# Designs tried in a protein design run: peptides against a protein of PDB entry 5LHZ. Part 45

Target 1, 78 residues: chain A of PDB entry 5LHZ
Amino acid sequence: QLLKSVFVKNVGWATQLTSGAVWVQFNDGSQLVVQAGVSSISYTSPNGQTTRYGENEKLPDYIKQKLQCLSSILLMFS

## One batch from the design tools (peptide; made by RFdiffusion4, then SolubleMPNN)

Design b2_p12_7_s4 (from b2_p12_7, 6 letters changed)
Fold by OpenDDE base, seed 1:
Structure b2_p12_7_s4 (fold): chain B 78 residues (1-78), chain A 12 residues (1-12)
Amino acid sequence: as target 1 above (78 residues)
Amino acid sequence: IQELLDKVQSFL
């Protein structure tokens, strides 16, 4: 279930879920899900392909950029 | 939220 959704200018939508996750839907059609208690993060590309990444994996730069954006968004929730 | 912040930072 959705707890809170916010529109982020030039980014997209960020939603806090009752599961303890934050779900970001970017303007380019990609998505990120980060959840408390889960060791991996989920990235969905604009074409709908979903990949889970572990903490020890090397991430593509475009995903790192989106994670940095997510950090800024999380600060808005705090 | 802090837990999520820490998690995201660990991936960067």
Scores: peptide ipSAE 0.739, ipTM 0.937, DockQ to the pose 0.826
Fold by OpenDDE base, seed 2:
Structure b2_p12_7_s4 (fold): chain B 78 residues (1-78), chain A 12 residues (1-12)
Amino acid sequence: as target 1 above (78 residues)
Amino acid sequence: IQELLDKVQSFL
């Protein structure tokens, strides 16, 4: 269930979920989900392919860029 | 939020 959705200029939409997750829907059609208490993050590519990454995994640079963006978004909510 | 922030940073 959704708590709050905010529009982020030049990024997309960021939504807080009642589950404790933050869901970002990027303008390019990709998505990120991060959730408290879960060790992995979820990335969905524009074609709908979803991949879960653990903390010990090497991430593609384009995903790192989106995570940097997510960090900025989280700071907006703090 | 801080927990999520710390988590994201750990992936970078």
Scores: peptide ipSAE 0.742, ipTM 0.937, DockQ to the pose 0.822
Fold by OpenDDE base, seed 5:
Structure b2_p12_7_s4 (fold): chain B 78 residues (1-78), chain A 12 residues (1-12)
Amino acid sequence: as target 1 above (78 residues)
Amino acid sequence: IQELLDKVQSFL
């Protein structure tokens, strides 16, 4: 279930879920999901392919950039 | 939110 969605200019939409997750839908069609209590993060590419990453993995720079953006969004929610 | 924030930072 959806708790709250906010529009982020030049980024996309960020949604808090009742599950404890935050879901970001970027303007380029990609998505990130970060879930409380889950050790991995989920990235979905614009073509719909979803990959889960653990914190011990080396991430592509384009994903790191989106994670940094997500971090700033989370700060706005705090 | 802080938990998520810490988690994201651990990936960076």
Scores: peptide ipSAE 0.741, ipTM 0.937, DockQ to the pose 0.848
Fold by OpenDDE base, seed 3:
Structure b2_p12_7_s4 (fold): chain B 78 residues (1-78), chain A 12 residues (1-12)
Amino acid sequence: as target 1 above (78 residues)
Amino acid sequence: IQELLDKVQSFL
């Protein structure tokens, strides 16, 4: 279930889920999901390929940039 | 939200 969706200019849409997750749909077609209680994050590329990353993994810079954006969104919700 | 913030920061 969806709790709340917000439009973020020049970024995309961010949605809070009842599961405790936040789902960001970026304008480039990629997606990020971060969820409380889960040690990994989920990234979906524009072509629909989904990859889960653990905390100790080296992330590509383009994903780090999106995570930085996600942090800003979360701060916006706080 | 703070939990999610901490999680995301741990990946950066």
Scores: peptide ipSAE 0.741, ipTM 0.937, DockQ to the pose 0.861

Design b2_p12_8_s2 (from b2_p12_8, 6 letters changed)
Fold by OpenDDE base, seed 3:
Structure b2_p12_8_s2 (fold): chain B 78 residues (1-78), chain A 12 residues (1-12)
Amino acid sequence: as target 1 above (78 residues)
Amino acid sequence: IKELLDKVQSFL
């Protein structure tokens, strides 16, 4: 279930889920999901390929950039 | 939100 969706200019949509997750749909077609109580994050590329990353993994820079964006969104909600 | 923020920042 969805709690709330917000439009973020030049970024996309950010949605809070009742599961405790935040789901970001970026304008380039990629997606991020971060969820409380889960040690990994989920990234879906524009072609629909989904990869889960653990905290100790080296992330590609393009994913780090999106996580920085997500961090800003979360700060905005706080 | 704080928990999620801490999680995301731990990946950076």
Scores: peptide ipSAE 0.725, ipTM 0.934, DockQ to the pose 0.865
Fold by OpenDDE base, seed 4:
Structure b2_p12_8_s2 (fold): chain B 78 residues (1-78), chain A 12 residues (1-12)
Amino acid sequence: as target 1 above (78 residues)
Amino acid sequence: IKELLDKVQSFL
């Protein structure tokens, strides 16, 4: 269930879920889900493949960039 | 939100 969705210029949409997650739908068709209380993050590529990453894994640079973007979005919500 | 922010930062 959705709490709030915000349009982020040149990024896409960011949605807070009642589950405690934030879901970002990027303009390139990729998605990130970050969930409170879960040790991993979820990335979905534009082709629909979903990968979960743990905190100690080395992330691809393109995912790090999206996480940095998400960080900025979260600061806006705070 | 702070919890999520800290979590995201830990991945960077």
Scores: peptide ipSAE 0.725, ipTM 0.934, DockQ to the pose 0.830
Fold by OpenDDE base, seed 1:
Structure b2_p12_8_s2 (fold): chain B 78 residues (1-78), chain A 12 residues (1-12)
Amino acid sequence: as target 1 above (78 residues)
Amino acid sequence: IKELLDKVQSFL
């Protein structure tokens, strides 16, 4: 279930879920899900392909950029 | 939120 959704200018929508996750839907059609208690993060590309990444994996730069954006969003929630 | 922030930072 959705707890809170906020519109982020030039980014998209960020939603806090009752599961303890934050779900970001970017304007380019990609998505990120980060959840407390889960060791991986989920990225969905604009074409709908979903990939889970572990902390020790090397991430593509475009995903790192979106994670940096997510960090900024989380700071807004705090 | 703090836990999530720490998690995201650990991936960067």
Scores: peptide ipSAE 0.725, ipTM 0.934, DockQ to the pose 0.836
Fold by OpenDDE base, seed 5:
Structure b2_p12_8_s2 (fold): chain B 78 residues (1-78), chain A 12 residues (1-12)
Amino acid sequence: as target 1 above (78 residues)
Amino acid sequence: IKELLDKVQSFL
């Protein structure tokens, strides 16, 4: 279930879920999900392909950029 | 949120 959604200018929408996850829907159609208690993160490309990444993996730069954006969003929620 | 922040940072 959805707790709260916030519009982030020039980024997209960020949603907190009752599951403990934060879900970001970027303007380019991609998505990130970060879930409390889960060791991996989820990235969905604009074409709908979803990939899970572990902390030990080397991430593509375009994903790291989006994670940095997510980090700034989380800071705003704190 | 703090937990999520720490998690995201660990990926960067």
Scores: peptide ipSAE 0.724, ipTM 0.933, DockQ to the pose 0.823

Design b2_p12_8_s3 (from b2_p12_8, 6 letters changed)
Fold by OpenDDE base, seed 2:
Structure b2_p12_8_s3 (fold): chain B 78 residues (1-78), chain A 12 residues (1-12)
Amino acid sequence: as target 1 above (78 residues)
Amino acid sequence: IEELLKKVQSFL
């Protein structure tokens, strides 16, 4: 279930879930899900393909950019 | 949120 959703200008929507996850829906149609207690992150591309990445994996630059954006969003919530 | 922040930053 959704706990709270906030609009982030030039980014999209960020939603905090009751599960302890944060779900970001980017304007380009991609999505990120990061959840406490889970070692991986989930990225969904605009075409709907979902990939889970572990902490030790090398990430594509475009995903790193989105994670940097997510980091900024999380700082807003802190 | 702090836990999530640390997690995200660990991927960068």
Scores: peptide ipSAE 0.726, ipTM 0.934, DockQ to the pose 0.829
Fold by OpenDDE base, seed 3:
Structure b2_p12_8_s3 (fold): chain B 78 residues (1-78), chain A 12 residues (1-12)
Amino acid sequence: as target 1 above (78 residues)
Amino acid sequence: IEELLKKVQSFL
């Protein structure tokens, strides 16, 4: 279930889920899901490939950029 | 949201 969806100019859509997750759908077709109580994050590339990353893993720079964007979105929600 | 923010920031 969806709680709230917000359009973010030049980024895409950010949605809060009743599960405690935030789902970001980027304009380039990629997606991020971050969920409370889960130690990993989920990234889906534009081609539909999904990868989960743990906190101690080295992330590709393009993923870090998406996470920085997500951080800014979360700050706006708070 | 605060929990998620801390989580995301821990990945950076």
Scores: peptide ipSAE 0.725, ipTM 0.933, DockQ to the pose 0.826
Fold by OpenDDE base, seed 4:
Structure b2_p12_8_s3 (fold): chain B 78 residues (1-78), chain A 12 residues (1-12)
Amino acid sequence: as target 1 above (78 residues)
Amino acid sequence: IEELLKKVQSFL
């Protein structure tokens, strides 16, 4: 369930979930989900393929870029 | 939010 959704210019939408997760829907059609208490992150590509990444994995650069963006979004809420 | 921020940062 949704708590709050905010529009982020040139990025997309960021939503806080009651589960303790933040869900970002990027303008390119990709998505990120980061959840409290879960050691992995979830990325969904524009074609709908979902991949989970652990903290010890080497991430593709395009994922790192989106995570950096998510970091900046989270900072706006802190 | 702070917990999530730390988590995201740990992936970078």
Scores: peptide ipSAE 0.726, ipTM 0.934, DockQ to the pose 0.807
Fold by OpenDDE base, seed 1:
Structure b2_p12_8_s3 (fold): chain B 78 residues (1-78), chain A 12 residues (1-12)
Amino acid sequence: as target 1 above (78 residues)
Amino acid sequence: IEELLKKVQSFL
């Protein structure tokens, strides 16, 4: 269930879920889901392929860039 | 939110 959705200029939409997750829908069609209590993050590419990454994995730079963006969004909510 | 922030930063 959706708790709150925020439009982020030049990025897309960020939604806080009642599950404790934050869901970002980027303008390029990709998505990130980060959830409290879960050791992995979920990335969905524009073509709809979803991949889960663990903390010890080396991430592609384009995903790191999106995580940095998410970090900035979370800082805005703090 | 603070927990999520720390989690995201741990992936960077």
Scores: peptide ipSAE 0.725, ipTM 0.934, DockQ to the pose 0.843

Design b2_p12_8_s4 (from b2_p12_8, 5 letters changed)
Fold by OpenDDE base, seed 5:
Structure b2_p12_8_s4 (fold): chain B 78 residues (1-78), chain A 12 residues (1-12)
Amino acid sequence: as target 1 above (78 residues)
Amino acid sequence: MQSLLDKVQSFL
C-alpha cells in the first residue's frame, strides 16, 4: 500500500510504502526501492530489468548517483 | 526514516 507520494522536480516521484520502503521513480524510467529490514537495495532499469545489490557489492556509478539523490530526498523527510 | 537514510548511506 502507498502512504504518500511526493513529486521531486527534475528527479521524479518518491513514494513511501506501508511496508517501510521508499520507492523512487526517476524521470529516465529507472526505479529504486530501499526497504526497512532488508539488507539489499533494488534497482530497476528503464527496460524493466530489476537487480538487487547487497551492501558488500560494488555499485555502478550511475546507481550511486541515484542513491545520492535518494539520500537527499530522505533528508527532506527528516 | 532515519534507518533508511543510514542504510542508503552505507551503500555509498
Scores: peptide ipSAE 0.648, ipTM 0.915, DockQ to the pose 0.837
Fold by OpenDDE base, seed 1:
Structure b2_p12_8_s4 (fold): chain B 78 residues (1-78), chain A 12 residues (1-12)
Amino acid sequence: as target 1 above (78 residues)
Amino acid sequence: MQSLLDKVQSFL
């Protein structure tokens, strides 16, 4: 269930879920989900393919860039 | 929210 959504200029939409997750829908059609209490993150590419990454995995640079963006968004919520 | 921030930072 959705708690609140915020529009982030030149990024997309960031949504807090009642589950404790944050869901970012980027303008390029990709998505990130980061969930409290879950050790992995979920990335969905623009073509709809979803991949989960653990904290010890090497991330592609494009995903790191999106996580950096998410970090900035979370700072806004703090 | 701070815990989520810490989690995201751990992936970077």
Scores: peptide ipSAE 0.649, ipTM 0.915, DockQ to the pose 0.841
Fold by OpenDDE base, seed 3:
Structure b2_p12_8_s4 (fold): chain B 78 residues (1-78), chain A 12 residues (1-12)
Amino acid sequence: as target 1 above (78 residues)
Amino acid sequence: MQSLLDKVQSFL
């Protein structure tokens, strides 16, 4: 379930889940989910395809950019 | 949130 959702201008919505995850829904329709205790991250493209990336994988630049954005959000909420 | 921040940053 949802704990808190925050509107982030020019980004989208960031939501904290009771599971310990943070879910970002970007304006372009893509999504990121990062969860405590899970060694991978989840990216969903605008077309609905979901890919999980492990911590030692090389990420596409466009995903790195979104993670940088998520990092900024987490930093702001910390 | 700090643990999640550390996790995300490890992917960058």
Scores: peptide ipSAE 0.649, ipTM 0.916, DockQ to the pose 0.862
Fold by OpenDDE base, seed 4:
Structure b2_p12_8_s4 (fold): chain B 78 residues (1-78), chain A 12 residues (1-12)
Amino acid sequence: as target 1 above (78 residues)
Amino acid sequence: MQSLLDKVQSFL
């Protein structure tokens, strides 16, 4: 269930879920999901492939950039 | 929300 969706200029949409997750849909068609109580994050590429990354895993730069963007969004809600 | 922020920060 969706709690709230907000449009983020030049980024896309960010949605809070009742599950405790935040779901970002980027303009490039990729998606990022982070969830309370889950030690990994989920990234979906524009072609629909989903990959989970662990906390201590080395991330590609493009993932880090999207996480930095997500951090900014979360700060917006804090 | 703070916990999510901390989580995301831990990946960076």
Scores: peptide ipSAE 0.648, ipTM 0.915, DockQ to the pose 0.832

## One batch from the design tools (peptide; made by RFdiffusion4, then SolubleMPNN)

Design b2_p13_3_s1 (from b2_p13_3, 6 letters changed)
Fold by OpenDDE base, seed 2:
Structure b2_p13_3_s1 (fold): chain B 78 residues (1-78), chain A 13 residues (1-13)
Amino acid sequence: as target 1 above (78 residues)
Amino acid sequence: QLQAVLDKVQSFL
């Protein structure tokens, strides 16, 4: 269930879920889900393929960029 | 919860 959704210009939608997760739906069709207490993050590519990345894995640059963006979004939520 | 999510995100960066 949704707590709140925020539209972010030139990025997409960021939603806080009642589970505590944050779900970002990017304009390029990709998605990112991050939740406290879960050791991995979930990335879904525009073609619908989902990959989970552990906290010690090296991330592709494009995912790092999206996480950096999410970091900025989270600061706006607060 | 948001701070915890932020901390997690930053741990990946």
Scores: peptide ipSAE 0.754, ipTM 0.943, DockQ to the pose 0.882
Fold by OpenDDE base, seed 5:
Formats: sequence, structure tokens, C-alpha cells
Structure b2_p13_3_s1 (fold): chain B 78 residues (1-78), chain A 13 residues (1-13)
Amino acid sequence: as target 1 above (78 residues)
Amino acid sequence: QLQAVLDKVQSFL
């Protein structure tokens, strides 16, 4: 279930779920899911391919950029 | 929970 959805100009939509996850739907069609209590993050490319990344993995730069964006969004939520 | 998510995001950066 959704707790809150926020439209972020030039980024997309960020949604907080009751599960403890934050779900970002970017304008380019990609998606990012980060959940409290889960050791990995989920990235879905615009073509629908989903990849999970563990905390010990090096991330592609384009994903790091999206995580940096998410960090800014989360700071906005607080 | 948002703080926990933020902490996790930061750990990946």
C-alpha cells in the first residue's frame, strides 16, 4: 500500500510504501526501489529488466546518479 | 523508516 506519493519536477514520482520501501519512477522510464531491512536495492531499466544490487557491489555510474537523486528526495521528505 | 532508507542509500554511494 501507498503511504505518500510526491511528484518531483524533472525527476518523476517518489512513493513511500507501507512495507518500508521507497519507490521512485523516473521520467526516463526506469525505477528504483530501496527498502528498509533489505540488504539490496532494485533497479528496473526502461525496458523492464530488473537487477538487484547488494551492498558490497560496485554500482554503474547511472545508478549512482539516481541514488544521489533519491538521497535528495529523502532529505526533502524529512 | 525513511531514515533507514536514507542510511541505506548513503551506504551505496
Scores: peptide ipSAE 0.754, ipTM 0.943, DockQ to the pose 0.887
Fold by OpenDDE base, seed 4:
Structure b2_p13_3_s1 (fold): chain B 78 residues (1-78), chain A 13 residues (1-13)
Amino acid sequence: as target 1 above (78 residues)
Amino acid sequence: QLQAVLDKVQSFL
């Protein structure tokens, strides 16, 4: 279930889910899911490939950039 | 739970 969706110009949509997750759908077709209580994040590339990354893993720069973006988006939810 | 998500995101940065 969806709690709140926010459109972010030149980024995409960010949605808070009742599960405690935030789901970002980027304009490039990729997706990012970050959920409270889950030790990993989920990234889905535009081709539909999903990869999970743990908190101790080194992230690809492009994912790190999207997380940086998500961080700023989360502040918009407040 | 947004704060928890934010904390998690920031832990990856």
Scores: peptide ipSAE 0.755, ipTM 0.943, DockQ to the pose 0.894
Fold by OpenDDE base, seed 1:
Structure b2_p13_3_s1 (fold): chain B 78 residues (1-78), chain A 13 residues (1-13)
Amino acid sequence: as target 1 above (78 residues)
Amino acid sequence: QLQAVLDKVQSFL
């Protein structure tokens, strides 16, 4: 279930779930899910392909950029 | 649990 959703200008929507996850829906159609207690993050590309990245993997730059964006959003939540 | 999510995000950066 949804706990709260925040609209972020020029980014998209960020939603906190009761599961402990944060779900970001970017304007480019991609999605990112990060959840406490799970060792990987989930990225869904605009074409619907989902990839999970582990904590020891080298991330594509575009993923790192989206994570940096998420970091900034999370700071706004607090 | 937002702090835990933030910590995780930071660990990937």
Scores: peptide ipSAE 0.753, ipTM 0.943, DockQ to the pose 0.941

Design b2_p13_3_s2 (from b2_p13_3, 6 letters changed)
Fold by OpenDDE base, seed 3:
Structure b2_p13_3_s2 (fold): chain B 78 residues (1-78), chain A 13 residues (1-13)
Amino acid sequence: as target 1 above (78 residues)
Amino acid sequence: TLQAVLQKVQSFL
């Protein structure tokens, strides 16, 4: 279930889920799902492939950039 | 909470 969706100019949509997760749909077709209390994050590439990354893993730069963007969104809304 | 999600995101950076 959705709690709140926010349109972010030049980025995409950020949605809070009732589960506590934040779901970001980027304009390039990729997606991120992050939830507190879960040790991994979910990334879906534009081609629809979904992978999970743990906190101790080395992230690809393009994913780090998405997380930095999400961080900025969360800071802006906090 | 959003704060908890932020902390999670920042832990990956």
Scores: peptide ipSAE 0.758, ipTM 0.945, DockQ to the pose 0.840
Fold by OpenDDE base, seed 1:
Structure b2_p13_3_s2 (fold): chain B 78 residues (1-78), chain A 13 residues (1-13)
Amino acid sequence: as target 1 above (78 residues)
Amino acid sequence: TLQAVLQKVQSFL
């Protein structure tokens, strides 16, 4: 279930789920899911391919950019 | 919590 959804101009939608996860739907069609207590993050590309990234692996720059964006969004929620 | 999610995000950066 959805707890809270926020529209972010030039980014997309950020949603807090009752599970504790945050789900971002970017304007480019990609998606990012981050959940506390889970050792990986989930990225879905615009073509629907989902990849999980662990805490110790090097991230592609475009993923880091989206995470930086999410960080900024979360700071706005606080 | 949102704080826990933020901490996780920042740990990946």
Scores: peptide ipSAE 0.759, ipTM 0.945, DockQ to the pose 0.864
Fold by OpenDDE base, seed 2:
Structure b2_p13_3_s2 (fold): chain B 78 residues (1-78), chain A 13 residues (1-13)
Amino acid sequence: as target 1 above (78 residues)
Amino acid sequence: TLQAVLQKVQSFL
């Protein structure tokens, strides 16, 4: 279930779930789900393909950019 | 917590 959803201009929607996960729905149609205590992050491309990335994997630059964006969002919420 | 999520995100960067 949803705990809180925030609209972020030029980014999309960032939602905190009751599970503790943060779910970002980007304007380009991609999605990112991050939860503490889970060793991987989940990225869904605009075409609906979902990929999980582990802590020691090399991330594509576009994923890093989205994570950097999420980092900024989370800092804003702090 | 949001702080824990932030730390996880930053660990990937």
Scores: peptide ipSAE 0.759, ipTM 0.945, DockQ to the pose 0.872
Fold by OpenDDE base, seed 5:
Structure b2_p13_3_s2 (fold): chain B 78 residues (1-78), chain A 13 residues (1-13)
Amino acid sequence: as target 1 above (78 residues)
Amino acid sequence: TLQAVLQKVQSFL
């Protein structure tokens, strides 16, 4: 269930879920889901493929860029 | 919390 959804200009939508997760839907059709207490993050590509990345993994640069964007969004929520 | 999510995100960067 949704707690709050925020439109972010030139980025997409960021949604806080009752589960504690944050779900970002980017304009390019990709998605990120990050939740505290879970050891991995979820990335869904525009074609619908979902990949989970653990804390010990090297991330593709394009995902790192989206995480940087998410970091900025979360700071705006503060 | 949002702060906890932020910390997780930053741990991946």
Scores: peptide ipSAE 0.760, ipTM 0.945, DockQ to the pose 0.897

Design b2_p13_3_s3 (from b2_p13_3, 5 letters changed)
Fold by OpenDDE base, seed 1:
Structure b2_p13_3_s3 (fold): chain B 78 residues (1-78), chain A 13 residues (1-13)
Amino acid sequence: as target 1 above (78 residues)
Amino acid sequence: TLEAVLQRVQSFL
């Protein structure tokens, strides 16, 4: 269930879910799901491949960049 | 909460 969705210029859509997750749909077709209470994040590439990353593993730079973008979005609406 | 999500994001950065 969706709580609210916001359009972010030059980024995509960010949606808050009732589950406590934030779901970002980027303009490049990739997706990111981050949830409070869950120690991993979910990244879906534009080709539809989904990968989960834990806090203890090295992230690809392109994912770090998207997380930094999400951080900025969350700070903007805080 | 959004704050909790932000904290989760920042834990990866």
Scores: peptide ipSAE 0.756, ipTM 0.945, DockQ to the pose 0.896
Fold by OpenDDE base, seed 5:
Structure b2_p13_3_s3 (fold): chain B 78 residues (1-78), chain A 13 residues (1-13)
Amino acid sequence: as target 1 above (78 residues)
Amino acid sequence: TLEAVLQRVQSFL
C-alpha cells in the first residue's frame, strides 16, 4: 500500500510504502527499493532485471549515484 | 520511518 508519492523534477517519483520501504521510479525506467530493517537494497534496471545488493557488496557507480539522489530526496523531508 | 530508510541508504555510500 502507498502512503505518499512525490514527484521529483528531473528524477522521477518517490513513494513511501506502508511496509516501511521507499520506492523510487527514475525517469530512465530504473527503480530502487530501500526498506528500513532490511539489510539489502533492490535495484531494477530499465529492462526489468532486479538485483539485490547487501551492505558488504561493492555497488556499481550508476547505482551509487541513484542512492545519492535518494539520500538527497530523503534529506529534503527531514 | 524515513529516517531509518535514510540510514539504510547512507550505509551503502
Scores: peptide ipSAE 0.756, ipTM 0.945, DockQ to the pose 0.866
Fold by OpenDDE base, seed 2:
Order: structure tokens, then sequence, then C-alpha cells
Structure b2_p13_3_s3 (fold): chain B 78 residues (1-78), chain A 13 residues (1-13)
């Protein structure tokens, strides 16, 4: 279930789920799911392939950029 | 909380 969805210009949609997760749907068709109590993040590429990354893994730069963006979005939610 | 999610995100940066 959705708690709140925010449209972010030039980024996409960011949604807070009742589970506590934040789900971002980027304009390029990719997706991120992050949840506080989970040590990994979920990235779905535009082609629908999903990869989970642990906190000690090296992230591809494009994912790191999206996380930077998400960080900014979360600050906007507050 | 959103704060906790933010901290999780920042742990990857």
Amino acid sequence: as target 1 above (78 residues)
Amino acid sequence: TLEAVLQRVQSFL
C-alpha cells in the first residue's frame, strides 16, 4: 500500500510505502527500493532486471547517482 | 521512518 507519492521534476516518482520502504520510479524506467531495516537496496533496470546490492558492495556509478538523487528527495519529504 | 531510510541511503554513499 502507498502512503504518499511525490512527483519530482526531471526525476520521476517517489513513493513511501506502508511497509516503510521508499520506492522511486525514475523517468528512464529504472527503479530503486530502499527500506531502513534491510541492509540491501533493490535496483531494477529499465529492462526489468532486478539486482540487490549490499552495503559493502561497490556500486555502479549510475546507481550511486540515483542514490544521491534519492537522498535529496528524502530531504524534500521532510 | 523516512529518516531511517535516508540513513540507509547515505550508508551507500
Scores: peptide ipSAE 0.755, ipTM 0.945, DockQ to the pose 0.923
Fold by OpenDDE base, seed 3:
Structure b2_p13_3_s3 (fold): chain B 78 residues (1-78), chain A 13 residues (1-13)
Amino acid sequence: as target 1 above (78 residues)
Amino acid sequence: TLEAVLQRVQSFL
Protein backbone atom coordinates (compact mmCIF):
# COMPACT_ATOMS: atom_id res chain seq x y z
CA GLN B 1 0.00 0.00 0.00
CA LEU B 2 2.92 2.34 0.69
CA LEU B 3 5.26 3.33 -2.13
CA LYS B 4 7.51 5.87 -0.47
CA SER B 5 7.70 7.80 2.79
CA VAL B 6 9.66 11.02 3.09
CA PHE B 7 10.57 12.82 6.28
CA VAL B 8 10.15 16.59 5.95
CA LYS B 9 11.97 18.63 8.57
CA ASN B 10 9.68 20.76 10.74
CA VAL B 11 6.62 19.38 8.94
CA GLY B 12 6.28 15.63 9.39
CA TRP B 13 5.99 12.66 7.04
CA ALA B 14 4.68 12.54 3.49
CA THR B 15 3.78 9.14 2.06
CA GLN B 16 2.82 8.15 -1.46
CA LEU B 17 0.28 5.32 -1.58
CA THR B 18 -0.25 2.75 -4.32
CA SER B 19 -3.78 4.14 -4.66
CA GLY B 20 -2.31 7.36 -6.03
CA ALA B 21 -3.00 9.30 -2.86
CA VAL B 22 -0.53 11.30 -0.82
CA TRP B 23 -0.82 11.02 2.95
CA VAL B 24 0.76 13.69 5.13
CA GLN B 25 1.20 13.24 8.87
CA PHE B 26 1.99 16.61 10.42
CA ASN B 27 3.99 17.09 13.60
CA ASP B 28 0.96 18.55 15.35
CA GLY B 29 -0.83 15.23 14.93
CA SER B 30 -3.11 16.30 12.08
CA GLN B 31 -3.27 14.47 8.75
CA LEU B 32 -4.13 15.19 5.12
CA VAL B 33 -5.02 12.74 2.38
CA VAL B 34 -5.19 13.99 -1.21
CA GLN B 35 -5.82 11.82 -4.23
CA ALA B 36 -5.90 12.58 -7.93
CA GLY B 37 -9.27 11.87 -9.49
CA VAL B 38 -11.08 12.61 -6.24
CA SER B 39 -12.64 16.06 -5.95
CA SER B 40 -12.40 16.19 -2.16
CA ILE B 41 -9.61 16.11 0.39
CA SER B 42 -9.55 14.45 3.79
CA TYR B 43 -8.37 16.25 6.91
CA THR B 44 -7.97 14.58 10.29
CA SER B 45 -7.55 16.81 13.32
CA PRO B 46 -5.13 15.98 16.13
CA ASN B 47 -8.11 14.73 18.12
CA GLY B 48 -8.90 12.21 15.40
CA GLN B 49 -11.93 13.84 13.80
CA THR B 50 -11.94 13.41 10.02
CA THR B 51 -13.64 15.85 7.65
CA ARG B 52 -13.84 15.82 3.86
CA TYR B 53 -13.82 19.10 1.96
CA GLY B 54 -14.87 19.71 -1.62
CA GLU B 55 -12.87 22.04 -3.83
CA ASN B 56 -15.60 24.67 -3.85
CA GLU B 57 -15.94 24.80 -0.07
CA LYS B 58 -14.41 27.50 2.08
CA LEU B 59 -11.47 26.01 3.95
CA PRO B 60 -10.41 26.98 7.45
CA ASP B 61 -7.18 28.94 7.31
CA TYR B 62 -5.23 26.32 9.24
CA ILE B 63 -6.12 23.68 6.66
CA LYS B 64 -5.31 26.00 3.77
CA GLN B 65 -1.89 26.57 5.30
CA LYS B 66 -1.29 22.83 5.46
CA LEU B 67 -2.31 22.48 1.82
CA GLN B 68 0.10 25.24 0.91
CA CYS B 69 2.78 23.30 2.74
CA LEU B 70 1.88 20.12 0.86
CA SER B 71 1.96 22.03 -2.42
CA SER B 72 5.47 23.17 -1.60
CA ILE B 73 6.55 19.61 -0.82
CA LEU B 74 5.13 18.28 -4.08
CA LEU B 75 6.75 21.07 -6.08
CA MET B 76 10.06 20.24 -4.43
CA PHE B 77 9.82 16.63 -5.61
CA SER B 78 8.76 17.49 -9.15
CA THR A 1 0.89 10.67 -10.39
CA LEU A 2 2.42 13.23 -8.09
CA GLU A 3 1.72 15.88 -10.72
CA ALA A 4 -1.95 15.00 -10.64
CA VAL A 5 -1.96 15.20 -6.85
CA LEU A 6 -0.31 18.62 -7.03
CA GLN A 7 -3.01 19.76 -9.43
CA ARG A 8 -5.67 18.59 -7.00
CA VAL A 9 -4.01 20.37 -4.09
CA GLN A 10 -3.72 23.59 -6.05
CA SER A 11 -7.40 23.47 -6.95
CA PHE A 12 -8.06 24.20 -3.27
CA LEU A 13 -5.75 27.22 -3.14
Scores: peptide ipSAE 0.756, ipTM 0.945, DockQ to the pose 0.891

